# Peptides against a protein of PDB entry 2Q3Z: the designs that were tried, part 10

Target 1, 272 residues: chain A of PDB entry 2Q3Z
Amino acid sequence: YVLTQQGFIYQGSAKFIKNIPWNFGQFEDGILDICLILLDVNPKFLKNAGRDCSRRSSPVYVGRVVSGMVNCNDDQGVLLGRWDNNYGDGVSPMSWIGSVDILRRWKNHGCQRVKYGQCWVFAAVACTVLRCLGIPTRVVTNYNSAHDQNSNLLIEYFRNEFGEIQGDKSEMIWNFHCWVESWMTRPDLQPGYEGWQALDPTPQEKSEGTYCCGPVPVRAIKEGDLSTKYDAPFVFAEVNADVVDWIQQDDGSVHKSINRSLIVGLKISTKS
Target 2, 254 residues: chain A of PDB entry 2Q3Z as posed
Amino acid sequence: YVLTQQGFIYQGSAKFIKNIPWNFGQFQDGILDICLILLDVNPKFLKNAGRDCSRRSSPVYVGRVGSGMVNCNDDQGVLLGRWDNNYGDGVSPMSWIGSVDILRRWKNHGCQRVKYGQCWVFAAVACTVLRCLGIPTRVVTNYNSAHDSNLLIEYFRNSEMIWNFHCWVESWMTRPDLQPGYEGWQALDPTPQEKSEGTYCCGPVPVRAIKEGDLSTKYDAPFVFAEVNADVVDWIQKSINRSLIVGLKISTKS

## One batch from the design tools (peptide; made by RFdiffusion4, then SolubleMPNN)

Design b1_p8_8_s1 (from b1_p8_8, 5 letters changed)
Fold by OpenDDE base, seed 5:
Structure b1_p8_8_s1 (fold): chain B 272 residues (1-272), chain A 8 residues (1-8)
Amino acid sequence: as target 1 above (272 residues)
Amino acid sequence: EPQQPVRS
């Protein structure tokens, strides 16, 4: 998980699983230096360098920082996400074949955000950075991955009496979503939560004011311990959310219907 | 290949 530089990332859909080769390249020339630059431009360092540096011995702390810095939201982070199929002013997310070029572009352009990324690109870059910093990390793919926006563990669709979806779909289910899992102890938690921790660098929801997610023990997600920091409800919902249709009638009545045709979550972790 | 919403 630290030594492997070449791997595969799973993509596609639950019914049509695909994978692509990816060069993580954590040991290529200059990559470690770029990872250190990433740490040195993070908001916490800029606010209090001494405090930030003193906490870099904690994989929990570093993981959370990296999760936030891989995306460029609210900071000098690495990647700008885009999902609207308009990539002409940058590089299509589908064009990347490794993390090294992305990181080098970021650094060489004065830590200017790289255009563009989607979930697997964010995850892969995070994986590279974390591995560079000595944290065992793997990319994870979840099919039919939910994005819960209001922390109620539901994906809610509002429909008219004819079943037509009304309004903007704020909450959604991705065909697939990627994040990372990192191995670390959790001295900040009760005993028993050491092991794989989920971290999600794709900017989906803010955590404590920053677009970052985790680390949260995979065990906590599996057991449904939503009180466990960080961001357990969000990560839990990604893999376990129920889908609800709110059917609005002309008389103003609302009917709640559980959508059993949409099953959230099919998680695949890499073995390398 | 792209990440996209499930059409349902």
Scores: peptide ipSAE 0.550, ipTM 0.949, DockQ to the pose 0.551
Fold by OpenDDE base, seed 3:
Structure b1_p8_8_s1 (fold): chain B 272 residues (1-272), chain A 8 residues (1-8)
Amino acid sequence: as target 1 above (272 residues)
Amino acid sequence: EPQQPVRS
């Protein structure tokens, strides 16, 4: 998980699982230096360098910083996300074959955000950075991954009397979503939460004011301990959200219906 | 294939 430089990232859909090869390249020339630059341009370092540096021995702290810095939201982070199929002014997310080129571009352009990334690109870059920093990390893929925007552990669709979705979907289920899991102890939590921790660098929701996510113990998610920092409800929803249809009738009444046709969550963890 | 919303 630290030494492996090449691997596969799972993509596609639950019914049609695909994978792509990816060069993480954590031991390529200059990559460690770029990872250190990433730490040195993070908002916490800029605010108080001494405090930030003193906390870099904590993989919990570093993991959270990296999850925030891999995306360019709120900071001088690495990647700009885009999902509208308009990539002409940058590089299509589908074109990347490794983390090295992305990180080098970022650094070589004065830490200017790289266009563009989607979930697996964010996850892969985060994986590279975390591995560079000595944190065992793997990319994971979750099919039918929910994006809960209002922290109610539901994906809610508003429908008319004919079952047609009304308006733009605020909440959604992704065909797939990627994030990372990192191995670390959790001295900041009650005993038993050491092991794999979920971190999500894709800018989906803010955590404590910053687009970052985790670390949260995979065990906590599995056991439904939503009080566990960081961001347990959000990560839990990604893999376990229920889908609800709110059906509006002509008389103004609203009917709540559980949508059993949409099953959230099918997580695949990589071996390396 | 890009990441995209599931059809509902």
Scores: peptide ipSAE 0.547, ipTM 0.948, DockQ to the pose 0.549
Fold by OpenDDE base, seed 4:
Structure b1_p8_8_s1 (fold): chain B 272 residues (1-272), chain A 8 residues (1-8)
Amino acid sequence: as target 1 above (272 residues)
Amino acid sequence: EPQQPVRS
């Protein structure tokens, strides 16, 4: 989880699982230096360098910083996400084969955001950075991954009398979603939460005002302890949300229906 | 294949 430079990232769908090879390249020339630059341009460093540096011995702190800095939202982060199939002014997310080129492009262009990434690109870059910084990290893929936007642990679809989705389709389920898990102790939590911690660098929801996510103990998610820092409800929903259909009738009545055809969550952790 | 919403 630290030494492996080549690996696979799982993609596709729950019924048709695929994978791609990925070069994490954490030991390639200059990559560690780029990771250090990433830390030195983070908002917390810019606000108070001494405080930020004093906290860099904490993998909890560093993990959270990295999850925020891998995306360019709110800061001089690495990647700009895009999902609308319009990639002509950059690089298609599907074109990347490793983290090294992305990080080098970012650094070489004055820490200008790299266009473009999707979930596995964000996750893979985060994995590279965290490994460079000595934090054991793996990419994970979750199929039928929910994006809960209102923290109610539900994915809600509004439908007309014919079952067609109406209005804003903001809440949704991804065919797949990738994030990372990092191994660390959690001295900031009650005993028992050391181990794998979920971190999600894809800019989905803000955490304490910043597009970042985690670290949250995988154990907490498994056991349903949603009070644990950080972002337990959001990560829990990614893998466990229920789907509800609100069916509006022509008379204005609304029928609530549990959608049992959409099963959220099938997590695969990499072994490399 | 890109990341995309599941058909509902």
Scores: peptide ipSAE 0.543, ipTM 0.948, DockQ to the pose 0.550
Fold by OpenDDE base, seed 2:
Structure b1_p8_8_s1 (fold): chain B 272 residues (1-272), chain A 8 residues (1-8)
Amino acid sequence: as target 1 above (272 residues)
Amino acid sequence: EPQQPVRS
């Protein structure tokens, strides 16, 4: 499956799971060359080409670079994310049917960011690039996926006495979210963390100053080892965050309640 | 089809 050029990406919601066909096209003509251009315009290469090139034999290093370069935040990355339904000056994220057209547009327009992407578009392009570079990779979908913004493993909603959400400080749960898992060894970690590693190219939070995420061992997430690099707390929260409601009363007191109606996380991955 | 926040 990991070597297939055509596949499916899961979307929708936990109650109404959908899928779309997607052409990853990792073996199509010119795609590998575009992936190499992506590496050659990354900030680390521009800063020190020799050091960057010497590290490209590491799938850990390359995975992290690709996670950052698939989004256009902080660099000359491939895709600009947009979620406000205003896509008239570009291409709707829902209209893409494959990674090849996106990558070709990016390259053909002088590495200008392509408008627009959402999570599955970012994940799919990352999957294509990583496969081109020889890293076994698959797209993963998580339903009711949490976006923890303050690294406390909670999604917090602030509510008035009537239960209405107040302020702009409320964190977010996506109906679905996509990222990738890549197979690699982890010589930079203690033994036992080889295997699937989560990488998230959707620009959600900065990691070491760059909008990127991972690689983090799926095993570490499963076992709750949140000290494992990279970004274990964030990825853990995506699939396991608790939802907390802070309910303000008329007297100014605040009541803490665990939300029992919303369960974070239902991860779907394909076989390797 | 679009990715969007879950209604709380």
Scores: peptide ipSAE 0.500, ipTM 0.944, DockQ to the pose 0.549

Design b1_p8_8_s2 (from b1_p8_8, 5 letters changed)
Fold by OpenDDE base, seed 4:
Structure b1_p8_8_s2 (fold): chain B 272 residues (1-272), chain A 8 residues (1-8)
Amino acid sequence: as target 1 above (272 residues)
Amino acid sequence: EPQHPVRS
């Protein structure tokens, strides 16, 4: 999890799992230096360098910083996400084959955001950075991954009497979503939460005002401890959300239906 | 293959 530079990232769908090779390249020339630059341009460093540096011995702190800095939302972060198939003014997310080129582009262009990424690109870059910083990290893929926007642990669809989805389709389920898990102790939590911690660098929801997510103990998610820092409800929903259809009738009545055809969550962790 | 919403 620290030494492997080449690996695979799982993609596709729950029924048709695919993978791509990825060069994490954490030991390639200059990559560690770029990771240090990433830390030195983070908002917390810019606000108070001494305080930020004093906390860099904490993988919890560093993990959260990296989660925020891998995306360019709110800061001088690495990647701009895009999902609308309009990539002509940058690089298609599907074109990347490793983290090294992305990080080098970012640094070489004055820490200007790199266009473009999707979930596995964010996750892979985060994995590289965290490994460079000595934090054991792996990429994780979750199929039928929910994006809960209102923290109710539900994916809600509004449908007309014919079953057609109406209005804003903001809440949704991804065919797949990637994030990272990092191994660390959690001295900031009650005993028993050491081990794999989920971190999600894809800018989906704000955490404490910043597009970042985690670290949250995988154990907490498994056991349903949603009070655990950080962002347990959101990560829990990614893998466990229920799907609800609100069916509107012509008379103005609304029928609640549990959608059992959509099963959220199928997590695959990498072995290297 | 890019990410996309699951058909519902």
Scores: peptide ipSAE 0.511, ipTM 0.943, DockQ to the pose 0.547
Fold by OpenDDE base, seed 5:
Structure b1_p8_8_s2 (fold): chain B 272 residues (1-272), chain A 8 residues (1-8)
Amino acid sequence: as target 1 above (272 residues)
Amino acid sequence: EPQHPVRS
């Protein structure tokens, strides 16, 4: 989890699982220096360098910073996400074969955001950075992964009387989504939550004002302890959300229907 | 393969 530089990332769909090889390259020349630059340009450092540096001994703190800095949302982070199939002004997310080139491009262009990433790219870069900083980390793939926007643990579709989906479909289910799990103690929590912690660097929802997610104990997610920081409800919903159809009738009545055809969550953790 | 919304 720290020493492995080559690995696989799972992609595809629940029915058609695929994988790609990935070079994490955490020990390649200059990568550690780039990871340190990443820390030195984070908003917390810019606000109070002394306080930020004093907290870098905490994997909890560092993990949260990294989850925010791997994406370029609201900071000088590494990657810009894009999902609309228009990648001509950058690099297609599908073309990356490792984290090293991404990190080097970011640094060499003055910490300018790299175009473009999708979930596995964000996760892989985060994995590289965290491993480089000595935090055992693995990439995780979740199939039929939910994006809950209102923290109600539901994916809600609004439908007319004919069953046609209405609205902008802000809440959705990804065919797959990737994030990372990092091994750390949680002295900031009650006893028993040491171990794997989920961190999600893909900019999906803001946590305390920043596009970051976690760390949250995998145990807490498994047990449904949604009070556990950080971002337990969101991560829980990614793997456990129920799908609800709100069917609006022409008379103004609304019917709630549980959509049992859409099953959220099938998580695969890498072994290295 | 890119990420995409599940069609439903």
Scores: peptide ipSAE 0.536, ipTM 0.947, DockQ to the pose 0.542
Fold by OpenDDE base, seed 2:
Structure b1_p8_8_s2 (fold): chain B 272 residues (1-272), chain A 8 residues (1-8)
Amino acid sequence: as target 1 above (272 residues)
Amino acid sequence: EPQHPVRS
């Protein structure tokens, strides 16, 4: 299925799993050229073209560049994310049916960011680009997916004595979140971490100063090796974070409770 | 169909 141009992306919620058809189109005319343009406008190329080009033989390097360039944060990337239901000045994330139109629009408008994307759009475009560059890649969906903002492997909610959420510092759990897994060797790591690597192109947290994520071995996540580059704690938290409620009482005391009503993480890989 | 937070 990693070589298919058409497939499905899983969406919805843990209780109501849905899917949409998606045209990845990695072999359609002109798509490879657009992927090469994407590489040629990345910040690392602009800073040192010779160094960037010399590293393009590494799927690890390319995967990390692509995860950063699929979003328009920090660079001339492809997609602008938006989640506030205000899409009148662009295209609704829900209206896309494939990666090809997005990539063509980006290129045809002088590498201007395309409005708009959400997680599955970012993941799907990344999947197309990586496949086009010869890296076996699939989209994955995680239900009840956590966004850890402070690298403590917890999703923390602050509540008053009535159980109402207080402040704007509360972390997030998505109904679903999509990213990609790419197959590659990891000569930069200890032996045994070849295979599927997680990459997340949705702009959630900065990694080494750029909105990108991965590659991190899926094996490292499964085994709890959080020291493994790149971004193992963040990806681990997406699928394994504990939910903690901090309940403040009127006397200023705080009660800590682990929430059992919500279970983080249910990962489904692309089947087609 | 849109991605949204389960909890605020």
Scores: peptide ipSAE 0.458, ipTM 0.935, DockQ to the pose 0.511
Fold by OpenDDE base, seed 1:
Structure b1_p8_8_s2 (fold): chain B 272 residues (1-272), chain A 8 residues (1-8)
Amino acid sequence: as target 1 above (272 residues)
Amino acid sequence: EPQHPVRS
């Protein structure tokens, strides 16, 4: 989880699992220096360099910073996400084969955001950076991954009397979603939450005003401890959300129905 | 293969 530079990332769907090879390249020339630049351009460093540097010994702090800096939302971060199949003014997310080229492009263009990434690209770059900084990290893929926007642990679809979905889907389930898990102790939490911590660098929801997510103990998610920082409800919902249909009638009445055809969550942790 | 929403 630190020494392996080449690995695989799982993609596809729950019924048709696929994988791609990926070069994490954490030991390639100049990559560590780029990771240090990433830390030195983060908003917390720019606000108070001394305070930021004093906290870099904490993998909890560093993990949270990296989850925010891998995406370019809110800062001089690495990647711009795009999902609308229009990538002509950049690089298609599907064309990347490793983190090294992405990080080098970012640095060589004055820390300008790289176009484009999707979830596995964000996760893979975060994995590279965290490994460079000495934090054991792996990429995780979750099939039928939920994006809960209102922290109620539900994916809600609004339907007319004929069962047709109305308006744009605010909440959704992805065919797959990738994030990272990093190994660390949690001195900021009650005992027993050391081990794998989920971090999600894909910009989905803001946490404390920034597009970042985690770290949150995998154990807390498994045990349903949603009070655990950071972002336990959101990460819990990614793997455990229930799906609800709200069927609206012409008279204004609404019928609540549990959608059992959509099963959220099938998590695979990589071995490398 | 791109990431995409699951049909409902």
Scores: peptide ipSAE 0.533, ipTM 0.947, DockQ to the pose 0.532

Design b1_p8_8_s3 (from b1_p8_8, 4 letters changed)
Fold by OpenDDE base, seed 2:
Order: sequence, then C-alpha cells, then structure tokens
Structure b1_p8_8_s3 (fold): chain B 272 residues (1-272), chain A 8 residues (1-8)
Amino acid sequence: as target 1 above (272 residues)
Amino acid sequence: EPQRPVSS
C-alpha cells in the first residue's frame, strides 16, 4: 500500500465525502534527490550539519524535520498555504494532481516556496517525501477537524446575550483536514508506542517554535495519553475537541454550554 | 474542493 505511487485523497465534508486521484510519484526520476535537498536546506542542517546528519537514521527525527520543511513557514520549505481564494499569482491548491510537479518546481526555482497549498497538498507532499526516505506513510483525512489554538482541547466560541459570536474567530473547525501517518518505532518513548505516528505539515500551530507537528503515536491519541511527544494535545484536539459556547448574560454572568450539534472528528486512513 | 471553516 505505502509503496504505491498513485492513490486517492479524501476531501469534502462528513456528509458528502469526496476523493481526488493523486500521483505521489516517490519513485519518479529525481524525486529522491529533491528530498535529499530538502533535508540539506533544513534549519537544523544549516545550524549543525554533522549533528543533523547523525540523526537522519531516526524516523522520529526525520519525520519532524519533514513536517516542518513541507511548509515554507520558518524556513526554505516547499509550500505556501493560502485559503482566501486569491491564487492568481500562483497555482490554485485545487489544481495540483500530484507531488512530483510541486517538488520539481520547488527545486528548479532555487528552493523558493511554491504557491499555493492547502491541507491535502501539504499532506500529500509530506507523504511523498517520507516514502522517498524509506518511511512507510499514508495520508489521513479527518472531517470536522478542530484547530485548537490554546491547547485546552476545546473549540471555544464567545457569544453575547443574543447568541451572536463576538470577537475574532481564531479557533475553528475545518470541513476536512489532512495529515499523514508514518510507521516507526519510538525508542524515545516508553514501550508500546511503535506503529502509526501522526505528523501534520500544514502550518497551524508552532511546536517548539516551528510550524511542525508530531510525530505522536496514534495509540497515545486513542488512549488519551497526552504527555507523549510530540504535540499530543493538539492532535488529540483535532479529532476529539469539545465545542464550547461561552454566552454572556445581561447580568454579566457567563453561561457555559457544550455544543453537541457539531461532532468533531471522523478519521479516514487511505489504503494506498 | 477547497478546505473551508465549518459554520458555527
């Protein structure tokens, strides 16, 4: 499954699941070389090449580097995200049909960020890169995917006495969100966390100062072990955040309401 | 299909 070059990525919404074909192309000519360039321009290599290279035998280390380098935030990474429907100065995220063209454009333009990506584009490119580097990887789609910004496992909406949302809506729920899962052992953790690890290359929140996420054991998320590195609370919230409404009353009191109308999370792992 | 926020 993880060795296939062509597959499908799930999109749409929980009610209307869709998919698109995607060419991962991890075995196409020159792609491995581009992945190696990606490693050689990462901030850790630039800071200390010897230390970085010595750690490349660790899928945990490499996975974390790749999650950061697939987005161009903080570094010379591959993709610039954009969600405002203004794509005239680049390529619409919806136009991509595979990872190969993206990676080749990035390399051929001197490692300049490629415009533009959204979640599935980030995930797909990460999947290609990780596979090239010998890490079994698959794309995952989660419907009604939460973006928790303050690490409290909640999506919080603030409302006035009339129920109208107030303030800047920073926390939100995506109709769908994509990331990757990679198979690896976790010698850096207690025994039992080998297997699928979640990695999220879409720039949503910083982890240790960098827009990256994971790896975190899928098992840890399922069991609610949020102490496991990396970024367990954030990933947990993506699939299982509670939605809370804080309603201001006329007397100045605040009513807390757990909103069950919207269910966060419906994860689908790809089989190719 | 683009990724979009769900209405709250």
Scores: peptide ipSAE 0.502, ipTM 0.942, DockQ to the pose 0.537
Fold by OpenDDE base, seed 4:
Structure b1_p8_8_s3 (fold): chain B 272 residues (1-272), chain A 8 residues (1-8)
Amino acid sequence: as target 1 above (272 residues)
Amino acid sequence: EPQRPVSS
């Protein structure tokens, strides 16, 4: 989880699982230096360098910083996400084959955000950075991955009487979504939550005002302990959200229906 | 392969 530089990232859909090779390249020349630059441009360092540096011995702290800095939202982070198939002014997310080129581009252009990434790109870069910093980390893929936007643990679709989805379709289920899991102790939590911690660097929801997510104990998610920091409800929903259809009838009545055809969550953790 | 919302 620290030493492997080449691996696979799982993609596709629940019915058609695919994978791509990825060069994490945490030991390639200059990559560690870039990771240190990433820490030195994070908002917490800029606000109070001494305090930030004093906390870098905590993988909990560092993990959370990295999850925020891998995306360019809110800061001088690495990647700009885009999902609308318009990538002409940058690099298609599908074109990347490793983290090294992304990180080098970021650094070489004055920490200017790299265009573009999607979930596995964010996750892979985060994995590289965390491994560079000595934190055992793996990429995780979750199929039928929910994006809960209002923290109610539901994906809600509003439908007309014909079953057609209405509105902006803001809540959705991704065919797949990637994040990372990092191994660390959690001295900030009650005993028993050491081990794999989920971190999500894809900018989906704000956590304490910043587009970051985690770390949250995988155990907490498995056991449904949504009180544990950080961001347990959001991560829980990614893998466990229920789907609800609100069907508007012609007479103005609304029918609530549980959508059993959409099963959220099928998580695959990489072996290395 | 890009991320896409599943058909609902």
Scores: peptide ipSAE 0.553, ipTM 0.949, DockQ to the pose 0.544
Fold by OpenDDE base, seed 3:
Structure b1_p8_8_s3 (fold): chain B 272 residues (1-272), chain A 8 residues (1-8)
Amino acid sequence: as target 1 above (272 residues)
Amino acid sequence: EPQRPVSS
């Protein structure tokens, strides 16, 4: 989880699982230096360098910083996400074959955001950075991955009497979504939450005002302890959200229906 | 393959 430089990232769908090879390249020349630059341009360092540096011995702190800095939202982070199939002014997310080129482009262009990434690109770059910093990390793929926007652990669709979705609703389920899990102790939590921690660098929801997510103990998610920091409800929803249809009838009444055809969550972790 | 919304 630290030494492996080449691996695979799972993609596709729950019914048709695919993978791509990925070069994480954490030991390639100059990559560690770029990771250090990433830390040195993070908002917390810019605000108070001494305080930031004093906390870099904490994988919890560093993991959260990296989660925020891999995306360019809110800061001088690495990647700009895009999902609308219009990538002509940059590089298609599907074109990347490793983290090294992305990180080098970012650094060589004065820490200017790299266009473009999607979930596995964000996750892979985060994995590279965390491994560079000595944190055991793996990429995780979750099929039928929910994006809960209002923290109610539901994906809600609004439908007319004919079952047709009304409006452009933001809550949705991805065919797949990738994030990372990092191994660390959690001295900031009650005993028993050491081990794999979920971190999500794809900008989906803000956490404490920044597009970052985690670390949250995988055990907490598994056991349903949503009080654990950071962002347990959001990560829980990614893998466990229920789907609800709000069906409006012609008379204006609304019927709540559980959508059993959409099953959220099928998580696969890597062995490398 | 890109991420895409699951059809409901």
Scores: peptide ipSAE 0.557, ipTM 0.949, DockQ to the pose 0.546
Fold by OpenDDE base, seed 1:
Structure b1_p8_8_s3 (fold): chain B 272 residues (1-272), chain A 8 residues (1-8)
Amino acid sequence: as target 1 above (272 residues)
Amino acid sequence: EPQRPVSS
């Protein structure tokens, strides 16, 4: 989780699991320097360099910073996400074969955002950076991964009387989603939450005003302790959300129906 | 291989 530079990332769907090889390359020439630049351009450093540097000994702090800086939302972060199949003005997310080229491009272009990434690209770059900084980290893939926008642990679809989806489908389920898990102690929490911590660098929801997510103990998610920082409800929903259909009638009445055809969550933790 | 919404 620190020493391996070559690995695999799982993709596809729950029924058709696939994987791609990925070069994390945390020990390649210049990559550590780029990771340090990433820390030195983060908003917290720019606001108060001394305070930021004093906190870099904490993998909790660093993990949260990295989750925010791997995406370019809100800062001089590394990657711009795009999911609409229009990648002509950049590099298709599907074209990347490793983190090294992405990080080098980012640095060589004055920390300009790299176009483009999707979940596994964000996760892989975060994995590289965290490993480079000495934090044991692995990429995780979750199939049928939910994106809960209002922290109610539900994916809600609004349907007409015929069962057809109405309006924009704001909340949704991804065929797959990738994030990272990092091994660390949690002195900021009650005892027992050391171990794997989920971090999600894909910009999905803001946490304390920034597109970042975690760290949150995997144990807390498994045990349903949603009070644990950071972002336990969101991460819990990614793997455990229930799907609800709100069936609307012309008279304004609404029928709530549990959608049992959509089962959220099938998490695979990588070994490399 | 892209990330896509699941059909509902």
Scores: peptide ipSAE 0.560, ipTM 0.951, DockQ to the pose 0.547

